# Ledger of designs, part 49: peptides against a protein of PDB entry 4GMN

Target 1, 375 residues: chain A of PDB entry 4GMN
Amino acid sequence: RYANITLLALVTLASIGTDFQETLVKGNQGSRESPISAADEEWNGFDDADGDAMDVDQKSSSGEDQEEDYEEIDVKEDDEDDDDDSITSEMQADMERVVGADGTDDGDLEDLPTLRELIQTAVPQLIRLSNLPIDSDESLTIQSHALSALNNISWTISCLEFANGENANIHNAWYPTAKKIWRKTILPILEADSADLKLATQVTSLAWAVARVLHGETPTDGNPHRKFISLYHSSKQQAGGNSNSIEEPEDPFQGLGVKCIGVVGSLAHDPAPIEVNREVGVFLVTLLRQSNNVPPAEIVEALNQLFDIYGDEELACDKEVFWKDGFLKHLEEFLPKMRTLTKGIDKRTQPELRTRADEALLNLGRFVQYKKKHA

## One batch from the design tools (peptide; made by RFdiffusion4, then SolubleMPNN)

Design b1_p11_6_s1 (from b1_p11_6, 5 letters changed)
Fold by OpenDDE base, seed 4:
Formats: C-alpha cells, sequence, structure tokens
Structure b1_p11_6_s1 (fold): chain B 375 residues (1-375), chain A 11 residues (1-11)
C-alpha cells in the first residue's frame, strides 16, 4: 500500500514540474515588472545520489490464497460538515471586490485544466500524505516528498501576480486550498515540535510560499508567527553547538533563517491583527539592531519585509506600530551598518547576495526619506 | 504607498 502512495506522490511531483514551468514561462512573459524575490526554488532535479540498489531479493513465496473477508468497514463519512463558515460574508465580499465587479469568475479554471487538476485533485492528496502518522522511515519519506510537492506548487503559484485583480481565477481557486494546506499540513507539523531541522525547513518553505499569497489573511489561530520566530531562534542555537552543521545551503537565501523571516513578514501584512504585526515588526527591527551576528541574506529579507509591511501610510499598522514603536529611528541608525555590511560582500564570490544587498540598501535610503516625508 | 525597487536577478 505505501509503495503505491509513494509512487503516486512521485508521479504527481514529476507531472507538476514539467507542465507548470511551461505555464509560468508563458505567464511571466507578460508581467516582467514584479520583483521575483522568488527564492527561485529551481526544482533541484532529483540528484541521482547513490542508487544503492536494494537487492529486492525476489523470494517468490507462493503464500496461499487466504480469502480474508475484507469486512467493508463502512467508514461512515461523518460529514461533520464543520461548516467553518469562517469565510465571513465580509471576506467573501472582499474577495468579490478584489475580483472586479463584472467577472462572474467562480474560480473556474476551465481554460487551465492542468492547473485545475493540480489544485483540486493533486493537492488534496498531497495534504493527506503530509498528515500520515509518522511510524516508520517510509512514512517520514512520504511526508517529505508530499511537502516538497506542496512547496513547489505553492511557490509556483506565489510567483503569479495577483495585484489589481490579475489572475483572479487562479487566486480564487488557490485561496481555499492554500488555507487548507496551512490548517491541515503546516500547523500540525509546527505543533508537533519536531527537532528535525530538515522537516522544519521544508514546512517553513511551504509556509512562506502559502503566506506569500494569503498574506495577512493567513489563519492566525495558535499564533503561528510566534512559532516561526521561536524556530528562527532555535535554529541559531543549534547551528552554534553541534558540528553536525547541516551544511548551510550554498545559496544564502535558502537558509531556514531567511525562510522564517519570509513567513513572519508575509503573515504581518494587512489585514493581519495589529498585535501580530507588532510582534513581527519588533522581531525584524531587532534583527537589524543585532545585525553584527545576523547573516546578510536574513538582513536583506528582513528589510524587504519591512518595506512591504510598512510601505503604506494608509494602513493601521503605520500609525499603531511603525510610528508608535519608533521604527524609523532604528532604520535610520541601521543605514550606516547596512552600507558597511553591503560593502563587505564580495561581488565575485557572492554576486546575487551583493546585488540584493545593494538593492536593499538603496531601498532603505529611499524608504527612510519616504517615511520622513509622510510623517 | 512606498514601492521598493526590485530588479530581476540576472542569473
Amino acid sequence: as target 1 above (375 residues)
Amino acid sequence: KFVPIRSPLIR
């Protein structure tokens, strides 16, 4: 039974990788202006790491036909229609308002049958596979593959432009599924408090991809932002002690610290609760204050999140958090440190990190000037 | 609203 599930997950993964890249390449030819601060999780193809051919010794044991009477366990689908009607009529009306008034676009992906099958058929199966009880190394492997599939799908969708009602059909089809991934996959894994940093990295990557679409509409139940902040701090403590350095990914932007910052930053966007925004904003500003001990990639991500969260003076978080908690002063005090940090990055060895740091430094100067003008 | 400048990373 498990082998068929693993095979289904692998076949689903393989089918996802090919058709979605073609669809993205066609879609992304139009909207070149959105800064893909995508961590291009290029699908690192399955590195053909060691094919230890487990010699499945074909012991042809001709075991007898015991007709085990499969008692049809009438799984009463207790349709506990937990109609968690938590799609408040206000959220539905705001979704209908983001979808411009003339689009009876019921999220009908009629023109995108592959994407429809991916969202409606494949993702619900991957969610189920990610929620299997971990009782074996096989179940852990299945969970890891299901998480990787969900991650790749979610990242791919998060690279679409949804601003100004663009791709509204895709957004509307994805939104309930993204919430289901959050509630059924991400939260249970975060609550299990596993010491497995690999699993934590996978779930955090998935959480970032999901939160890049849901933003402040990401479910706040159980204060997940605090769990990711805790995970950030725990990951820093573990890296300092055990010489089993999980090899820091060669890409500084693929680190668990960057992913944690990306998640919590995304969660803090409007319409997030002001106290969630405050806790995240204080965390991000604290990273800038402690920048001497923070990897440059995490500083770049923290700055980008701060610009996106506090870039709009009309939002409640501008008055109630940014100005009230004195964030401008901390950003101004950080400018000379950011110049030093950016200059310390070698353009030859880390060209991407240097480019993103130069951009973040430019934006920090512009942001400080903007906020001073709109005080 | 402030809009950060973000350039496509030239890979």
Scores: peptide ipSAE 0.552, ipTM 0.938, DockQ to the pose 0.513
Fold by OpenDDE base, seed 3:
Structure b1_p11_6_s1 (fold): chain B 375 residues (1-375), chain A 11 residues (1-11)
Amino acid sequence: as target 1 above (375 residues)
Amino acid sequence: KFVPIRSPLIR
């Protein structure tokens, strides 16, 4: 009983988070002629379409012919238009304010009551639920749903613009909570070293959403970038052995490899420690060098991360990593390979992957020219 | 700094 109510509440929080994200993405596309980063559209929530219909094995006990007169309860199909308007009028009003608000400096989410309750009341409970001792299938299910809800909330917030002091009130409210999610949910699960690929995918998706806001200010305790690099390599070794058991997600950008690249790329941004930046940069450049065996979506993500990390010549990582470790040469040598890779993607069967690869190829050519000019 | 061209995905 309590479990089913908790599960229903978690599913409802996860759906609300998805609908909130979709409406924010649509709203932000309508208001800004500014090119939205391709990263903002990538995360459609986990369609946990694993409605594993528990086949309640109705043991057909051949019990006798009692013609119980089923009174036709005329169930008026009240066409309750299940307009699952999961978006409350209060949530919609909060979203319109987030899209329209030039950042009022008031660090209190006074004008955003729904978002305030999500950050201050719901997220701390979800963190608690994600940390329950795993002693039953019920506790595993609760953890999974708590991770999904945290993921949806974190991704939705990560789609907001925080550059130039935009949404500073939301950023300031979210920042300490994002650090709590990292330290209390993400790190403990990563330290448990579970062979569960589903759990690893969920925690990595959540880690990416959190790291997209925290960037180089993400806690470096225990060198989490190395854990995600290790997870990347481990996932490739498992996929190579049993080709039948990992349903590769239909969307090439939803793969665990892409998520690992997104996390470590985000962790390597300024003000990350130079050695963290170097280890991530070397990992990303190594993927480009080994591109013959790397999925195209992971190459696209690795390029986007490299452009964002090393796009600023004033940062310490430009001199101490990019130039010192000779990354420009590797990027220039990769240009002809990227042209071949991009041309090999069928526009008819994979239109999104082709579009993102065409853009990443364009940016790679521009980036190499830019870095040669700013050498 | 370098600014990548990022296009909204045309759904």
Scores: peptide ipSAE 0.550, ipTM 0.939, DockQ to the pose 0.503
Fold by OpenDDE base, seed 1:
Structure b1_p11_6_s1 (fold): chain B 375 residues (1-375), chain A 11 residues (1-11)
Amino acid sequence: as target 1 above (375 residues)
Amino acid sequence: KFVPIRSPLIR
C-alpha cells in the first residue's frame, strides 16, 4: 500500500516534469517564432497527364437482405475518466509567468508557488528516495522513479533562460538544490560503480540536466568528468561485445554516449578548473579525430559543446587550452569529414539528426572562421 | 564571443 502510493506519487511527479518541459519548450518556441516570411515558393503544378480510365466492370452481386436484428448493445460509454494528466491550471499559470517574464521582473518565488513547492518540497524528498539502500526490487523501482522525476524537473528548469539575469529568482532558488542533487544523488551513484547501464543512463541524464544550469560551477570533487568519460568508454566496449542489442534508443540523441558528452561538456565551462577543461576538451577533440567509429549524434553534441566551451576569447580556457593545445587545427581538419558525415545521413529516415548535423556543420565552418579572425 | 546558430529543437 505505502509502496504503491509512493510509486504513484513518483510517477505523477515524473509526468508533471515531462509536461512542464513540453509546455516550456512550446512556450519558448512561440516566443522565438519570428514570422519566417512565407517565401512564395511557387509550387509549379504537376501537369495533367491523361492517364487512361480503365473500365472496371461492376459485377452486380444481388446479396439477400438478411435483416439481422442488431440488438442495440447499449455500450455504456464508460466515461473513462481520462485522468487528464494535464498540468494543473496553477502550473500552467506559473509557466506562462516564466515564459512571459520580460527580464525586468525580479519576481520572488512567492509569485511561482508551484515551482517553489517543486524545488523546496518535492525535490528534497526525491533526493532522499534516490539515496535509499537498494535491498529489494521495490527499492530499485523507487530509486528509478525518483531519478526519473528529478531528471524531468531538472531538465525543465534547464530549459529556462538564465543569461543576462533572466529568471534570476528561479536560478537562485534552483542553484543550491541543483548542487544538492549533484552531491547527494549523482555522486553517490557514480561512486557505487554499478554495472547497471539503465541506472547509469538515468543518473547521466540527470547529471546533464543539472550541469546545464551549474556549468563550470558544478562541484569538481572526485573529478566526476573522468567518471563520465570512463562511462562513455565502458558503454562503447559493452555495445561492441554482447550481441544483446541494448535497443539503441530510437532517438539517436537519447543515447548514453550523447548524454556523457553533454555532461562533460557542461562541466568544462568557465569557471571550471583549467585541468578539467583541458581533459574534457581533449576528449571531445579526440572523438572528432576518431569520428569514423563515433555515432553522428555524438559528433553533433561534441561539436556543440566545443562551440559553447571555447566560443569566448576572453576566457582563460581560450589561451590556456584551445590555442595552446592546437584545437583549431583539429576542427579545421574535421570540416571535410563533417561534410561527408552530414551528407551520409538520410533526411527521410533521420530528419532531426540530419537537421542538427547540417546546423553543426554550418556552425563548425563559422567557428573556424571566427577563431582564425580572433587568433 | 562566438554564438552558434541554434534552431529551436523540434520536440
Scores: peptide ipSAE 0.564, ipTM 0.944, DockQ to the pose 0.624
Fold by OpenDDE base, seed 5:
Structure b1_p11_6_s1 (fold): chain B 375 residues (1-375), chain A 11 residues (1-11)
Amino acid sequence: as target 1 above (375 residues)
Amino acid sequence: KFVPIRSPLIR
């Protein structure tokens, strides 16, 4: 009973988080052409395991024509209240306020009561549930659902613009909670070093969502960037051995490799320690050098991260890493490879991947020219 | 500062 209520509440929180994300994305599309960063990762919900419809081979026993009088069972249409898992009217009102709000700097969510309750009441409980001792399949299920709910909430918040002091109230309310998710949920799971790729994917997705807000202010304790780089390499080694068992997600951007790149890229932003930035920058540039064996989506993400990390010539990482380690040469040498890679993507079968690759190619050319001008 | 051109993903 309590487990089922907890699971239902977690599923509801995950659904609410998804709907909130979708509506924020739609709301942002209606206002300014703010470049929605590539991380419109639709969290593919739990595919409810399509209950193996046991094809009960109804042996067509040719039993005789007894005209049994079909009593018209007045099937009361139980109004299946389509519990249209529609965003609660209160949540929708909060979303409309978030999309319209010139954010006050106070970190106060008085005008955003649903978002306040998500951050202050729900998330601390989800963090607790994600840290349950794993002693049963039930505890694994609870952890997975808690991670999914944390993921959806964190992704949703990461879709808000926080540049130039926009949404500062939400940022200030979320920031301590995001650090708590990192320290209490993400780090312990990464330290446990589980061979569970599902859990690794869930925690990496959550880590990316959190790191998209915290950037270089993400806690560097235990060198988490190295854990995600190791996870990237481990995931590639496993995929190369058994071609059948890693369902490559239908969306090439949902892959664990993309998520690992997104996390480490986000972690390397200023004010990250220069050595963290260097290790990540070298990792990303190495992917471009090895691009013949790297999925196109990972190349797109690696390029986007490189543009964001090294786009500002005033940052310490520009001089101490980008120029010092000769990254411009590697980017310039990658231009012809990127053109070939992008042209190899079929616009008919992979329209999104092609669009993002065309954009990343455009930006790579512009970035190389920009860096040559600001050398 | 360099600003990448990013298109909203039309989902």
Scores: peptide ipSAE 0.552, ipTM 0.940, DockQ to the pose 0.567

Design b1_p11_6_s2 (from b1_p11_6, 5 letters changed)
Fold by OpenDDE base, seed 3:
Structure b1_p11_6_s2 (fold): chain B 375 residues (1-375), chain A 11 residues (1-11)
Amino acid sequence: as target 1 above (375 residues)
Amino acid sequence: MFVPIRSPLIR
């Protein structure tokens, strides 16, 4: 009974987070040519796998013809217009304020009451629920739903622009909470070294959403970038060995490999330690060198991360990693391979993957030319 | 600073 109410509340919080995200994405697409990468469809749908097929053993008892007059209960299908208007008028007002907030109001979250309650009241409870001792299938289910809700909230907030002091009030409120999610939820699950790929995918998605806001300010305790690199390699080894096809997600960009690349790329941004940046940069460049055995979506994500990490020549990582470790040569040598890879993607069957690969190829050519000019 | 061209995802 309490479990079902908790689960329903977690489902509702996850739904609210999704609807909030969709509305923010639609709103931001109207106002800025700023490329939010399509990590946006991480609706971790509930697998309706609890089709408990009650095998009602049809004992064929040849019982007699009692014509029980089934009174046709005219079940009026009340068309419950499932106008799942899950978006409250208060949430809509908060969304309109966030989309319209030209960063000028140093206002506390006083003007964003729904977002305030989400960050200050809901998220601390979700962190608590994600840290419960796993002693039952019920506790596993609660953890999964708490991670889903944290994921959707964190992704939604990661879709906000924080550059140039925009949304500074939201950033300042979220920043300590994001660090708490990292230290209290993400790190303990990563340290448990579970063979559960579903849990690994959920925690990696959440880690990416959190790292998209914290970047190089993400807590470096225990070298988490190495854990995600290890998880990347482990996931590739498991997929190759057992014909339990992890059903590759229908979306190539929802794969655990893409998520691992997104996390470690985000962790390597300035002001990350130069050693962390180097290890991640070498990992990403190594994927490009080994691209014949790497999914195209992971190559697209690895390129995008390399452009974002090494796009600024004024950063210490440009001199100490990019130029010192000879990354330009590897990117130049990869250009003809990327052209072949991109042309190999069928526009009819994988239109999004082809579009993102065409863009990444365009950017790779531009980036190589840019770096040669600023050498 | 390099700025990548990123297309809005046509949903």
Scores: peptide ipSAE 0.475, ipTM 0.927, DockQ to the pose 0.535
Fold by OpenDDE base, seed 1:
Structure b1_p11_6_s2 (fold): chain B 375 residues (1-375), chain A 11 residues (1-11)
Amino acid sequence: as target 1 above (375 residues)
Amino acid sequence: MFVPIRSPLIR
């Protein structure tokens, strides 16, 4: 576990270091060679491709019948009832340390020094570089690489399990930095009225990675969910008018529409304001109702977000939004459409999209049954 | 609480 996180931090640092070194070398060499499209492989998660099928060759060695005699060792039950209620002085010292920490509890990454340096030293510099005044093609390139680096780091961290207090040290170290990325990088770029779809895609990818950790605790300043919903609609209007195809990414799940859905879905989780949850929930349910004109990958993501947002009946959003706004009816009415949509995806040409759609269809059927039982 | 089935995407 620790070795994989350290290796991951090193790979991310190496990627950042390479991209910055290439940008610095290209800036110093005033040669107008067109940026080789190094595919900014926006790292959108670790595929846990630990399918290391160790083919354990079961060599059948026929070893012989040695009858080893089991001597019965008579274990004496010594009943010593020593009720040593000694709350050890060490547990008391750890409790006092938790109460006395002045609110710079940067989660102590003593065991993960490379990840600590990435979060505490590298990320603050990347935030600064992403906020440079855009006055040249060089400053635009630096911003793009800083956003790609922040994206890759944020996605990496967002793939860690934080449920049940897992990786709490990493979560606590990342959380204030993630809020800083949101406030200092994401919000200013979303407030800049830029028609740059590349920049919009980069900032939306970063926003999704950050929001996957912060969830409903993502800063609500300036109603960012409405900006991403607006961006979703604007991206659909531009694709319909000008056949200058920004090549739709070969991966259907890398589309700006999917990223917008992922961001707003993540922003709508508890403890998000109920009106933010409502606006997002209505947006997602509206995509299902309009599914004839929505890419299958966006439908899959919208369903996954709806399951995550409304999967818990104890949350205020279940009563105040899901039931009150009648979402179950829309999900039930969508089941036949989802079956048709999923069957329409060719397993040979789009195997991943088909697998994700088959899973989302299975979950939709289960979710509708679950909600009917907990009504 | 509802838990969706999520297969690891073997990419």
Scores: peptide ipSAE 0.486, ipTM 0.928, DockQ to the pose 0.495
Fold by OpenDDE base, seed 4:
Structure b1_p11_6_s2 (fold): chain B 375 residues (1-375), chain A 11 residues (1-11)
Amino acid sequence: as target 1 above (375 residues)
Amino acid sequence: MFVPIRSPLIR
């Protein structure tokens, strides 16, 4: 009786997350489908025809030789003692404690009561339900439904724009909760080393949704990027061995491989540790080098992640990873392969995959030219 | 900064 009520509640929460996502997608489409009213009146450019070259001969004269004697300002080398303000182990522990403090600076969601209740009331219960001991098929079912609800909520929130301070109230409310989902739901499931590919796919989808908001601020404890890289490789080995086709999802972009790439790419954004960035960057570039055996959707995702990670020349990862590890050469060498791959996708049978591959190919050409200009 | 051209994710 309690299980059926819990399952119904979880299905309802998963539905609310989906309905909210559809509403946000439709709202964002409707805001772009504001008809550019065809009142592009032809602003006929100013015919500045009248080139009257008034040759104003202004002759003005003379001013004098003042030899201003620049006095040698004897800049005393004040020995500024390099007080190596080594952040004391205590300040670092206090920073970890302040970053780890449940600073319930829950962003003010007074105007968004439904979203507030989803984040503050529903998500903590879903985290709890996802962490139940798995002792029965019923507990496994509850976990799967809790993960599905968390996934739908997290994906919905990850579809909001947070750049340039947009939706800052939602970001601030979600950010601590997203870290709680990561630490309390995602990491424990990844550490349990379950051979359940369904569970692995669910947790990886959730991890991608969470990491699309947290980016490089995603907790790096236990090297989760390596766990997802390992999961990527393990999933490829299992698909090759058992002729029990786990039906590849009809959508190429819903595959576990794409999800793993999306997670690790998101984890590698600034301010991620440079070694996390390097390991992910090398993984992504290696997929491009081995592209003959990689699904086109994974190549598209890997390229998109590389553009996002290494698109900013001001970031430490540009100098320390992109240029230092010679990624530009690999991207340039991949251009002809990407053209062949993209042309090999049938527009009739896989129109979305072809469109996204054509876009990724366009961006790859632009990105290589951009990086050559900003070298 | 490089900005990739992206179509809206219709998901």
Scores: peptide ipSAE 0.490, ipTM 0.934, DockQ to the pose 0.724
Fold by OpenDDE base, seed 5:
Structure b1_p11_6_s2 (fold): chain B 375 residues (1-375), chain A 11 residues (1-11)
Amino acid sequence: as target 1 above (375 residues)
Amino acid sequence: MFVPIRSPLIR
């Protein structure tokens, strides 16, 4: 029975992670090659780039045709019958409806039966499995898979637009479930204060996915932002001591430090208590001040969180934290450091990290100018 | 409100 739920969770994981990512990708980019990410990787989020692209009229400069001879790499189709743990055709159809719905249909979850069963039937069981007493390696394995399942479901849902009342049906169905994941799965694991970095990474990834939807409405019981800040600092102390044992994830943005920043940033959004916002804002600004000892990916994430938290001048946190605590000065003083940091990233070896750093640098310049205009 | 420019990063 547990094995079948774990298997269903794994199949649901592989399918939700890969195909929803592909569907969001296919919706935004024409036919570029699907990176074969191994089916075993926990999906650790997508950067929602809701950039309203203002039409910049790029004047046509006629650059000359260099015929680069593309050598046709004869990719032998080795027909490995990889059991493509593809989304069930029903789940794919639900996802296609969610992505293809121009957000005008107040459609009930009646039109999304697989998503409904996922939220209402599967997630409550996964929450139960994540709360099993840890008394054996089998119970640890079950917890890990239940956390992975909750992670990918939560990330998938967090990639839906909920601004302006879009997907309100899904938001309304997910919101109480997300709060239940937080209170029943995330908080108990954080209270257990396990030295297990794998478990800490899994619960922090899940916490980020949940907090991306709940934002400042995330339950503040037990000051979870302080626990994630503590976890951030603890993870840095462990990495500094044993150069051999934490395989830095190949993706710089999959690091526990980035995830901790993402969680606490999300927790600090309005309507978060001003005290929570201040503690997080001070943490993020302190990372920028200490940037010489902070991985570039964490700086990128910290900047993105600062832009989202303090981008609205009408919010109480703008006056009571951003201006009152002098954050603009720290951001302006960080601009030359960010330029140096970004230029230090090799475009050839770390193209994504460089792209995100170039973007964060651009936004930092724009944000500083914006805040000076709205002072 | 400030809107950051973000590129959809397909991971």
Scores: peptide ipSAE 0.477, ipTM 0.933, DockQ to the pose 0.669; fails the geometry check

